# Designs tried in a protein design run: peptides against a protein of PDB entry 5H65. Part 199

Target 1, 294 residues: chain A of PDB entry 5H65
Amino acid sequence: QYLERTPLCAILKQKAPQQYRIRAKLRSYKPRRLFQSVKLHCPKCHLLQEVPHEGDLDIIFQDGATKTPDVKLQNTSLYDSKIWTTKNQKGRKVAVHFVKNNGILPLSNECLLLIEGGTLSEICKLSNKFNSVIPVRSGHEDLELLDLSAPFLIQGTIHHYGCKQCSSLRSIQNLNSLVDKTSWIPSSVAEALGIVPLQYVFVMTFTLDDGTGVLEAYLMDSDKFFQIPASEVLMDDDLQKSVDMIMDMFCPPGIKIDAYPWLECFIKSYNVTNGTDNQICYQIFDTTVAEDVI

## One batch from the design tools (peptide; made by RFdiffusion4, then SolubleMPNN)

Design b2_p24_6_s2 (from b2_p24_6, 11 letters changed)
Fold by OpenDDE base, seed 3:
Structure b2_p24_6_s2 (fold): chain B 294 residues (1-294), chain A 24 residues (1-24)
Amino acid sequence: as target 1 above (294 residues)
Amino acid sequence: SEAQQQLLQQLLALHEEWLREEEE
């Protein structure tokens, strides 16, 4: 539980796996651009993947918008449906399904909308006004999640994604199993739909130097290190600025490393095998950067 | 219900905006 501070030179000589408390300066880090450091991580299969870009989502939703909502799947006990028809020559139809709570329409701030055939822009507009949005498509017998490459749930500006590898998708009617159809907790929605939710994580490599040695440590953290949720940072300019300020504080540009503040953190060593080569790697864990640690 | 009316009105408003943008 308690770890004494260990100099990097000593750590570099030790076998893995071990845990250490260190005090070092952040000589450098990568990637330098914040948006490149935010990834999606599956807690089950541990795969890392990129957060889909707007362009990626546009393609998915455009494809979905080519499909016509099935009239037979409208207005069920679970949801009421409204159909919008575009005025363009294609006459594209968009279905907006309002999920009911025990047969009662919810308040707007408690509402889950199922959107069928909407573009990214249209979906975003809906998500800005209503609590939760799920992009869906007409299946054979029920509405289904549109695509796991797109968010399975949008709440405000937060996009919730699921793991394609680990998820076993179930139809929308499985939302009936939710006792609370007002809060729309992402994990509950995911569970009902057979989705393994992905976690937003900061992924960075820190080059740490305490004057006795230099090592690279891997950071994969969702909200502890910066005390900023990785899930919100991409959509919040203020949060982005905060992260940038923190990084600039520990690794200020234009000055010598001797003037850098000290970073106190925990790292764990682990073995990585690549063929016949065995390498010891390091990962930062259980670390929060704060003013008092500078 | 009042809640229902609110929800529907918000939807209608958004729909109108959606239609206007399409015409532009």
Scores: peptide ipSAE 0.164, ipTM 0.800, DockQ to the pose 0.012; fails the geometry check
Fold by OpenDDE base, seed 2:
Structure b2_p24_6_s2 (fold): chain B 294 residues (1-294), chain A 24 residues (1-24)
Amino acid sequence: as target 1 above (294 residues)
Amino acid sequence: SEAQQQLLQQLLALHEEWLREEEE
């Protein structure tokens, strides 16, 4: 759909819902810090959650590490198990379950590891060397996902999270339903385990000004706006710098707004009910910022 | 087959060796 440019002053007078193409300057934005703008979004219930911090994960995995792996759940048709006893004073046991593909163990770069009793540090080390890692615990009859407050799947530096509200967790043996047990596609793993995967999103509020009016627009975007995946930005310093550079370009500190570049984007209006009051809000959509400032 | 079992054991052993090295 082609949309002609509409001045903000005209938009502010119109009823919702509508879609607009605008050209405006980014007067200001919130939050100012990038790490505060990255959230987890559920596509089903639409709740926004904070990305767990390392400290939060440490607590979860530390608690899990206090539990001894159940011997009865080791070495099934789905996986082979090895017990790793640490050399520390406690002699903590970690169970590493290697998932098989039709009875065959894949190569390390194709392997899914189920980790039981591992610390965050240990799990991260394993995820850097093997294709995929799932933190698990011993259930009553089967291995189960450890905790949805932690990643259900770790692939390299990418942590995949699930929605607690929308997920109906199934036991680990449901991975048997996967035909391909080598690629370990996150969505497939999630489906097998009854997980509704959360999406990494950039969440920001833009104050836009085109000289005719001022409008606040909400940005919720995974990878289109910056052409940078929200799922990768927290673990990549270069990507963080890139986002910061983009924001500094559109909203440079210490410079008057008259010198700001123009931002072209699409916004949609929608109605929000706050008690008895109806409010019109705006959201940026289907917008990619240009590398070159127009 | 025996050959397959041997291969599987080798793979498991290699993984275990890696874990031991990381522990040290």
Scores: peptide ipSAE 0.105, ipTM 0.734, DockQ to the pose 0.010
Fold by OpenDDE base, seed 1:
Structure b2_p24_6_s2 (fold): chain B 294 residues (1-294), chain A 24 residues (1-24)
Amino acid sequence: as target 1 above (294 residues)
Amino acid sequence: SEAQQQLLQQLLALHEEWLREEEE
């Protein structure tokens, strides 16, 4: 898979599709704000969507919190249920369902909680203390996932989302199909519930300049480019700082581009048709930025 | 079981904290 280094001026003259190895300086990049560069990507339909903001989740969970848990769906062979009642004037009911492993309650660090009627704040508190949380609601005959616009699984600070287009939701009792009811692997949970899990990805546009030419290259990467998972970066200040440091290193503010470090990466060209216009675009692939920049 | 007791105790503790925070 060896490719010779090709100057950008030569690449700009060639037809697509082709793959190249380049050495260029990062003149600029978009978006500038990290949170704007993190998206959710469906591996099946390839749709890109925004990561829901706290406000979006608050609305969903607030709506769910207005619903009273169905007593008929409590305390099944799969889970034990506890009802919490708020002391405020609303007297809101929250159901906490503890999923059992072969009829036995697991340790807290292996526990899956099904939360029914909780607010975002309440759910976050539970997810910080227990291994895994699934927001649910009372369906007709079983508990169901609350909403695919919200996480289907929360593990610590990590929110796992599913694709609305590709998922065909199944009831909570389908978790019985899981052999391992301790680790709660997101992909396994998703499969049991008929969810196509979305992938966190960094989405950026790099303007690259090697002195012979300038081109824009698209970056869509989950964890390889920065060696930082896109799934964790939004909830980890240290990871955010690391990404910012990397970008500042390659594209330092306030200095001339002549002083910028060289970035070595692979790019592939591809054709895009926009109406009657044919355009050649470029995408970065199979590239990891090194800590040491030459 | 010991595991069950541990989980329930942690849940109860969290619930109590939740109730206290609501009163404040």
Scores: peptide ipSAE 0.162, ipTM 0.797, DockQ to the pose 0.012
Fold by OpenDDE base, seed 5:
Structure b2_p24_6_s2 (fold): chain B 294 residues (1-294), chain A 24 residues (1-24)
Amino acid sequence: as target 1 above (294 residues)
Amino acid sequence: SEAQQQLLQQLLALHEEWLREEEE
């Protein structure tokens, strides 16, 4: 729906909820660091979570690596298994399970590997060479997803996470329900395993100023605002630079706000009750900065 | 199949690399 431009001063006087089209300058934004602005969002429970750091994942996978693969769960109709034994003093065993499609192993670029007992570094190495990797553990009757605190699926450098709150995990054999066992679409894998996928989102607070008033607006967006997927930005230096450049363009350091470019965007107001006070908040929506720069 | 052979070869190669790195 087309909306006429409304000055911020007028918006600030109006009750919520309403939608507005605005033209304003980005006076400031938070957080300043890009990596801090990327979060994981559950589309079901709407919780925001931090993207796990490498250190966090190391701990999870190290813990998983302390468990020995169950021989009884190896070499099923769904997958073939290979056991790798480390040469260290403990002789740690890692199980690599190759998922088959109708009893046939796919090409390496279409292969899903189930990794049991691997460290983060080992898993990353595998994910760099094979299409998809799922960290798993030996359950009572079947392989199971290792931990929802870690990626349930790794494809190249992309880590796919699931919501702990909303997911009801199912065993690995449920991958049999997938007709196509070559593409390994994250959503399909998630569905088969009872996982509610988390969505990477940019989460930022913009301070907008159009000369008539100042307004803080919340941004939560996955790929529209910057035209850059939040899911890829953390692992791609060029994308990071692009986002930084965009932000620097709208909010250049060391320059007076009068020289800032105008940002056109849509914002919606909504009421928030914290306890005693009713507050009106604003959120940016349906906005692409690349197209809305004047 | 050729696909299976390729996959196996790649896996073996990766395993060898993995073992070498562990020895370093």
Scores: peptide ipSAE 0.165, ipTM 0.800, DockQ to the pose 0.012; fails the geometry check

Design b2_p24_6_s3 (from b2_p24_6, 13 letters changed)
Fold by OpenDDE base, seed 2:
Structure b2_p24_6_s3 (fold): chain B 294 residues (1-294), chain A 24 residues (1-24)
Amino acid sequence: as target 1 above (294 residues)
Amino acid sequence: SSALEQLLKQLQELHERWLREEAE
């Protein structure tokens, strides 16, 4: 799509919805802290939610660890099972199920683990040694996903979450529908298990000023704007620094706005009903700034 | 759609929250 540049003063006079190409300076932005901008977004119901903290996950997995793995659900055609009993006063049982590919146990880097009763620490350690980990529990007739409040799939340091509202969970045996049981693509796993995967997104409010006018625009983007995946930024210090550097470049502290660089981006206007009042809002879309920075 | 309206409302609420937090 081709759009000519439009000054903000002209945009502010027009009705919504419309799309614009603009050239403006980033006067300010919210939130100032990067971790506050990273959210989970459902592409179906559009619910925004916070990324669970480590403490939240600890509670979920601690509760899961109080449940005993069902012996009847061990060692199926889909997976081989091994159970450990911890040497503590409670004797916590941990079950790890190694998913097979056509009856053959794959290499660790291709292997999906299903874990019952594992702590967050244990799960994280396993996710660094194997391809993927799914926290599960013993259902009535099959293993089931433990809790959608926790990741349904962990690959290395990446936590994949599902939408509680839009997902209709299916049992673990539905992984049999996957032809390739070595790559473990998150979307494929989600589809097999009836999960609507949530998307990591950067959510920010930009105050844009081109000298003719000022408007606020929302940024909701997963990986295009910074050319950095929102899904990886929370677990990578270098990526966090990169985002911070980009924001500091466009909105440098301690200097006047006249010295700020120009930001070229696309914005779309839309109508929002607030009671009886109709308000026009703006959102940034299809914009990449990293090409000029990186 | 209703879903889109909900998203837009959430964005506004987040914005207001961030403004309050900065003022504190």
Scores: peptide ipSAE 0.248, ipTM 0.788, DockQ to the pose 0.727; fails the geometry check
Fold by OpenDDE base, seed 3:
Structure b2_p24_6_s3 (fold): chain B 294 residues (1-294), chain A 24 residues (1-24)
Amino acid sequence: as target 1 above (294 residues)
Amino acid sequence: SSALEQLLKQLQELHERWLREEAE
């Protein structure tokens, strides 16, 4: 666990893989725009993917809205169903299913909604009034998750996504296996539905300089480095400002690097093969930045 | 593992992409 501080010049001469503790200045970083650094990561297959944009979700939910809710799947022991028909949208049918806890409808702040045929706007409105929302569709014998390209669970402004590669989806009735049908813990919901949840991560490249040498290190972190969850930052202006402030602190614009604060972090080296070329790369790990680091 | 190696490769590819985008 404990590592002695090693200068970059020494690290650059060593073979990989190894772990180091370093003290360096952040000369520069990429990408410069925060939204470009937030990705989704599968902990199982390790695939990185982009967070879907609003436009992407609009398309998915529009496609879902073209399907008619199956009347046979309404009002089960698990949920009570309400159906609406829109007047000015070609009579689009929207079904909202209120999940019950032991046959009793819970309060809105504890209630999970299953929605089929809803637009992104409608889903967002519902997620602000109820505990959670799952976009669903009518399957052959049961309700099913709409699409893993969309969130499998929406809680407030937080969108929870699942891995298409690693998930083996189960029907919505598998939510019956949950003992607690009030808190709707994302991991529990995912497990019940056979979903491998994706993890929000910050992905950046840091150029580090300690005066003895310069190296590039990758950052892939969910909530440790900034002490800010990557899962919340895209939907919270204050959190975005905080991240920007931290980055500006370590890499202030218009100021010479000599005046930059020192960053203490852990990095690990690894080998990457690209054809006949072998390259040593570096990744930051187990690091938390502090505001008082100067 | 193969999965980990793939992840590391993805990070490298992202970095190269970002470099290209800044150069444009």
Scores: peptide ipSAE 0.229, ipTM 0.762, DockQ to the pose 0.723
Fold by OpenDDE base, seed 5:
Structure b2_p24_6_s3 (fold): chain B 294 residues (1-294), chain A 24 residues (1-24)
Amino acid sequence: as target 1 above (294 residues)
Amino acid sequence: SSALEQLLKQLQELHERWLREEAE
């Protein structure tokens, strides 16, 4: 939508909710470290969550590895199963289930693996060789997703997470509902398994200054603002550098704000009741920095 | 909406956390 540019001083005097087009300088932003800005967001319950760290996943998969795969659940019409017993003293059993497409095993680059008892390292190795990996466990009657605290789907280096609160998990056999069992679209997999997928988002606080006033606005965006997917940035050094460069461009260190470039963006105001007081907050929306630099 | 308020509250909390971390 087209909006006339409004000075910050005028915006600060107005009641919410409203939408504005502004031209301002990015005086400062938080957090300064990119990895701290990447969060998981549920589109339904709107909870923000931290992206699990490797250590967190290690624990989850280690716990999962303590369970023995159920032999009765192996080799169904949906998948072919192979079992390994580790050579360590504990003799950990790992089950890998190769999902078939219409009874035919797909090529590795199109094949979905279901893994029981795998470590993070093993899962990661497999995800690099196959299309996708789903960590699973043996349920009562079928394989089930291992834990929503871990990725429900791993494709290469991308971890797809689901919302614990909003998801109503269904058994693995529900993957049969997928007509195409080669592409393994995350949203389709999620739907089949009753998962509400979480969205990777950049979350930042911008301090904006146009010379007439200063306001803080939140950025919560998946891929539009930087034209870089939040889902990929953590695993791609080049993308990280790009984001850093963009931020440095708008807010260069060691330079006075007078020399900062102008940022044109859209912000919307909200009413927030915080205890005893009503507060107006601002959020950046529908903004792409690459196109809004003046 | 309540959902929006919850989201904004989370954002505020994050902001405050970041401020504290940078101040340390």
Scores: peptide ipSAE 0.269, ipTM 0.803, DockQ to the pose 0.838; fails the geometry check
Fold by OpenDDE base, seed 4:
Structure b2_p24_6_s3 (fold): chain B 294 residues (1-294), chain A 24 residues (1-24)
Amino acid sequence: as target 1 above (294 residues)
Amino acid sequence: SSALEQLLKQLQELHERWLREEAE
């Protein structure tokens, strides 16, 4: 991809849609808080959603724990089941189903767990010991995904979410369609279960200034811009710090814009109609942050 | 597409929300 550099003043005079290569300074950006910039995006319906907070997940899993695992659904050809009863007065039952690969239990680092009645804490602990965890519930004839408001797949510290609007959930036995039951690729799991996976994205608004003009451009990117996965940043303090450092580098507080580094990026313009008003907007695309040190 | 248009609207709404939050 090659485009000649175009000054912002020229871009601001042109009709949309067009693509541009620009070199500009990041005058300001929004939101200022990193956690507010991380969203979930559906590639099909393009709905943007907030990443659920821990408190949200706690509620979902607590509700799920009120349901008793169905004995009839335990120990199938797909998985071996183990049931625990908690020692508390409520006697919460937790069912863990160990998914087998061709009838054989894989190693822990290759094993997918299906969990009924587990708390967020318990699920997180398990996800650190096994390859993946899927929160499930007992359906009428089979285990089913618990709730798309919660992760459909947890791998380590990464929570994979699905789109409620676009997904048509299938029962857990559809995992049998997977040839490889050791890697547990999120997209494959999603496909088997009829889930449209959501994508973690950084969503920000950049105010760009190259000295000839100023324009606002939206950033929606998963892992290219910062070279940091949006899917991991919320659960990793070091990654958060890195993103903050990058933003501080391009937009240092308390310093005049003349001292800001130059940001080279690609932007595309598009038309937005609001009533009688026609507005041209801009979006950053195919860009990795780079400081042009002159 | 209509879906893309919705995305663009969402981005605008987010931007406006962020502006309001800074003002508060």
Scores: peptide ipSAE 0.174, ipTM 0.694, DockQ to the pose 0.765

Design b2_p24_6_s4 (from b2_p24_6, 12 letters changed)
Fold by OpenDDE base, seed 1:
Structure b2_p24_6_s4 (fold): chain B 294 residues (1-294), chain A 24 residues (1-24)
Amino acid sequence: as target 1 above (294 residues)
Amino acid sequence: SSAQEQLLKQLLELDEKWRKEEEE
């Protein structure tokens, strides 16, 4: 809906909650490092959490790799199982379960692998070769998701995570409920396994200045603001460069703010109690930065 | 509204964290 442009000086005097259209310059922003701005957000409980680092995943998968696959759970109607023994001194047992579609093994580009006992490196190699990978472990009666602290689904370089708080995990056999066992849509996989998928989001604080006043506004956005998915940016150098270029364009280093381009965006105000302090906060919404700035 | 407030509180915490990191 249409909103008149409101100067920041007027906004700063008004009570929350309200929505505004503004035109301002990006004086500064935080965090300066892109990887610090990418978070995981639960759409149900609204918890923000860090994207697990490689080191975090190494620990989880290393622990999983110490467990021996249960022979009783191999080769079901849902999947065919193959077992490998590593040639290193550890002699680890690694199980790969190939999920079948109507009893038939699909091609590699459509195949879902359930990996049991693999390291992060091994899992990543397999995810690059096959369509989808789910890290699993042997449960009491069925295969189960390994750990929600790790991705529940890996597709290429994209790691899909679930919310520990909101998810109620179901066993792997629940994948049988999926009619299409070739595309492996993350949301469908999550639903079948009782997972509430987390959303990748950019989280930043913008300091905006229109010459009448200065206002700090938060940005939490998945793919609209930059027209770049937060889910892909961490694993793609070109996307990272693109985001950096956009930020440098709006907030160029080494020059005066008078030369900065104007940013047009929508912001909404909120009343927030932070400890004993009541304050008004602002959030950017429904905004896409244009390629051409005025 | 409650969810939004909770989210904003988290954002405030992050903002403070980032501020401290920039000062280091």
Scores: peptide ipSAE 0.275, ipTM 0.825, DockQ to the pose 0.826
Fold by OpenDDE base, seed 2:
Structure b2_p24_6_s4 (fold): chain B 294 residues (1-294), chain A 24 residues (1-24)
Amino acid sequence: as target 1 above (294 residues)
Amino acid sequence: SSAQEQLLKQLLELDEKWRKEEEE
């Protein structure tokens, strides 16, 4: 769809909902700290959640580690199990289940591990050595996902989360439905386990000014705007620096707005009830920032 | 939809939160 560029002063006078193409300067933005802008979003119920902190995950996995793996659930057609006991005072039992592909153990870089009773540190170490890790627990009849408050899948440094509200969890044996048990695509794993995967998103408020008017618009975007995945930015210092550089480019500190570069983007308006008041809000969509802003 | 409205309300709440944090 082609949209003519519309000045902000005209947009501010129009009813919602509508879509616009604009050219404006980024006067200011919130939040100023990148890590505060990264959220988890459910595509079904549209709940926004904070990305769990390491401390939150520690608690979940510590609790899980207090449970003993059920021997009846070990060594199925789907996976081979290895159990060991820690040499600490507690004698904690840890189980690692290696998921097989048609009865054959895959190579380490293609293998999915089901971790039962592991700490965050142990899980992270394993995820760095193997393709994929799922934290699990012993259910009544099968292994089950440990907790949707923790990642349902860890691949390297990427943590995949699911929505508690929208997911209807199925037992781990449902992974049998996957034809390819080597690639372990997150969406496929989620589907097999009845998980609605959450999306990492950048959430920001932009104050836009084109000289005719000032408009606040929300940015909620996963990877299009910055051409950087929100799912990877928290674990990659270079990506964080890149985002910071982009924001500094559009909104440079210490100089007047007249010297700011122009930002071209699409925005949509919508009606929102805030308490007893009806107001019009704006959201940026289908926008990619240029590498070189003139 | 109700879900969409919920998302928009959350965005407003976040905006207010960030505003308060910047003022502190």
Scores: peptide ipSAE 0.281, ipTM 0.827, DockQ to the pose 0.798
Fold by OpenDDE base, seed 5:
Structure b2_p24_6_s4 (fold): chain B 294 residues (1-294), chain A 24 residues (1-24)
Amino acid sequence: as target 1 above (294 residues)
Amino acid sequence: SSAQEQLLKQLLELDEKWRKEEEE
């Protein structure tokens, strides 16, 4: 729906909830560091979470590596299994299960690997060679997802996470429900395994100024605002640079705000109770900066 | 909505966190 442009001074006087079209300058924004703005969002429970760091994943996979693969769960109709014993003093067992499509192993670039007992380093190496990897563990009757604190699916450099709160995990054999066992679409994998996938989102606070007033608005967006997927930005230097360039363009350092470009965007207002205080908050929505720069 | 409110509360918390970090 078309909205007329409303000055910030007028918006600040109005009750929520409402939607507005605005034209303002980006006086400042938070956080300044891009990696701090990238979060995981559950579309169901709306919990925001931090993207796990490498150190966090190391711990999870190290713990998983202490468990020995169950021989009874190897070589099923769904997958062929290979076991390696490390040459270290502990002789750690690592199992790699190659998921088959209709009883046939797909090509390496289409093959899903289930890794049991692998370290983060080993998993990453395999994910670089094989497009799709799922960290798993031996359950009572079947392989199971290792831990929702870790990616349920790694494709190349992309880590796909699931919501612990909303997911009801199902065993690996449920991958049989997938007709196409070559593409390994994250959403399909998630559905098969009872996972509610988390969405990568940019989370920022914008301070907007149109000369009539100053307003803080939140940005939570996955791919529209920057036209860059939040899911890819952390692992792509060029994308990071692009985001930085965009932000620098709208909020150039060392330059007076009078020289800042105008940003056109949509914002919506909300009533929020924070403790004892009732306040109106604003959120940017349905906005693409590349198209809204004037 | 309640869900939206919860999300906004989280955003407020993040905003406060970021503010403190910048002042530090």
Scores: peptide ipSAE 0.279, ipTM 0.825, DockQ to the pose 0.798
Fold by OpenDDE base, seed 4:
Order: C-alpha cells, then structure tokens, then sequence
Structure b2_p24_6_s4 (fold): chain B 294 residues (1-294), chain A 24 residues (1-24)
C-alpha cells in the first residue's frame, strides 16, 4: 500500500471518508495502563467488551463447581470421562472428559479436555499440561459450554472468548462434526459449538502532532501494530514490558515533544453522527510501529 | 456503515472514560 504523505493540517480540512499516510509524533495516548487498552471485539455485532479478570473467572468456575456432574453424560463415543472427588469437607466432584479422535485418545499435546466442576486454578493447570481445555457443565441431554462469560477454550495461557449476543450455543456433541479432533483450531471449535469468537484488540487513542496540526486517532489492532498479539499480552509479563517500552519510546515521559521520534502510519477518516453533530473520527490502520519508526 | 459507526461510538465513549480516569 502506497499513499503520499499528507500533513495533518491538510487532513483536518478534508471531508471523510479518506485514507492517509502520515508522519507525526505521538504527543500523548490513552489509556496509560496497558490492561485497560486490551479489549474483546465481536466481528459481527462490533461490541467492545472488557476482558474478564481473574476474579470474575473465579466466581464463574466456583459457581460451576457447585454442580454435580451427571453420570449419564459420562463416557460417550466422543469422550472418555474420569471423575475426581476432592478430599475436602464438601466432597466436590470434578469431571474431566478426554475427547477422542475416532475412538482413540490423542496425545496430551493434541488432546481436548472438557472440564466440569473445576476451579480456575485446576483448569489452568490442566491447560498448561494439555493442548486445549473447554469448561463445561451437564446439560439436559449433553454436556454444554459452562458460560460465555468465561473462556470457551483455553489453550495454554490463551483464553478464547465468545460473544454472548451473537452466539447460539450448541451442545458438546457437535464437536463430532470436526474431522480433525487433534488440532482444535479455536475458530473450528467455535463454529461447531455455535460460538462467535471474540477478538482481542488493543484499543487506544493517539494524539498525533506533526507540527502542522494535531488530531486524535484511534488504534484498534490485534497483532499488527506492536507485532505482539493482544490475545497473549495480558498473560505475559515480557510482552507487557515490550508494549510499555514501545509506548515509552514514542512518548517518553519528561521529555519535550521536539525530541520524540516520528511515527509513520496510515489513518482513515470516518463520519460519525452524534445526535445533531457530525464528527470526523480517525483510525489507524495497516501500521506496524516496528517497521515504521524513523 | 452502521457497524463502523457503532464501533466509533464505543471508542468515543472509551475515550471519555479514559479522560475522566486520568483526571482522577
């Protein structure tokens, strides 16, 4: 993609929609805290949602753990079930269902576990050992996804979420429709279960200044801008540090803007109607800072 | 598009939220 560089002063005078290539300094950005910038985005309804916190998940899984697994739903053609009873005063039962591939149990690194009654800690431990974990509950006739407020799929440290509004959940037996029951591609799992997967995105507002003008542009990007996946950043301290370093580089604290590095990026303008007011908004797109730093 | 408009409205709301938080 090639566009002639346009000064901000010229852009600010033009009607939307248009695409621009710009060279500007990052005067400021919001939010300052990284965890506030990471959101979940639905590709269908376009709702932005907060990523659930650990405390939120604890509650969900704790509630799920109060339910006893239905023995009638154990050991089907799709999965083999193992039940544990905790040695605490409550005697909590945890069911782990090992999904089979054509009647055969896959290797641990290719295995999908359906967990019923597990705590967040237990689920995380299993997800670190096995390829994929789905929190489930006993439905009337089949296992069902536990709650879309929690991940529908956990792979290692990556939590995959679904849209509550757009999803029409199907029972676990619909995983039978998957030909390959070893790779467990999140999109395929989602499709089988009637889930519209949410996308992790960095959402930020950049105040850009090229000396001719100042404009605010929104960043909504999953992995291109920082070359760091938004889906992984919250669970990786090193990635968080990297993002922070990048932002500090472009917008160093205590330094005058004259010393800021130049950021080259693409922005697109949009018309937005807010009541009776027509507003032009700008969004950064197709930009990688690692490659565009000059 | 309506979808883009909805997204942008949400971004505006977030921007306002973040602004308020920074002032606190």
Amino acid sequence: as target 1 above (294 residues)
Amino acid sequence: SSAQEQLLKQLLELDEKWRKEEEE
Scores: peptide ipSAE 0.282, ipTM 0.828, DockQ to the pose 0.836

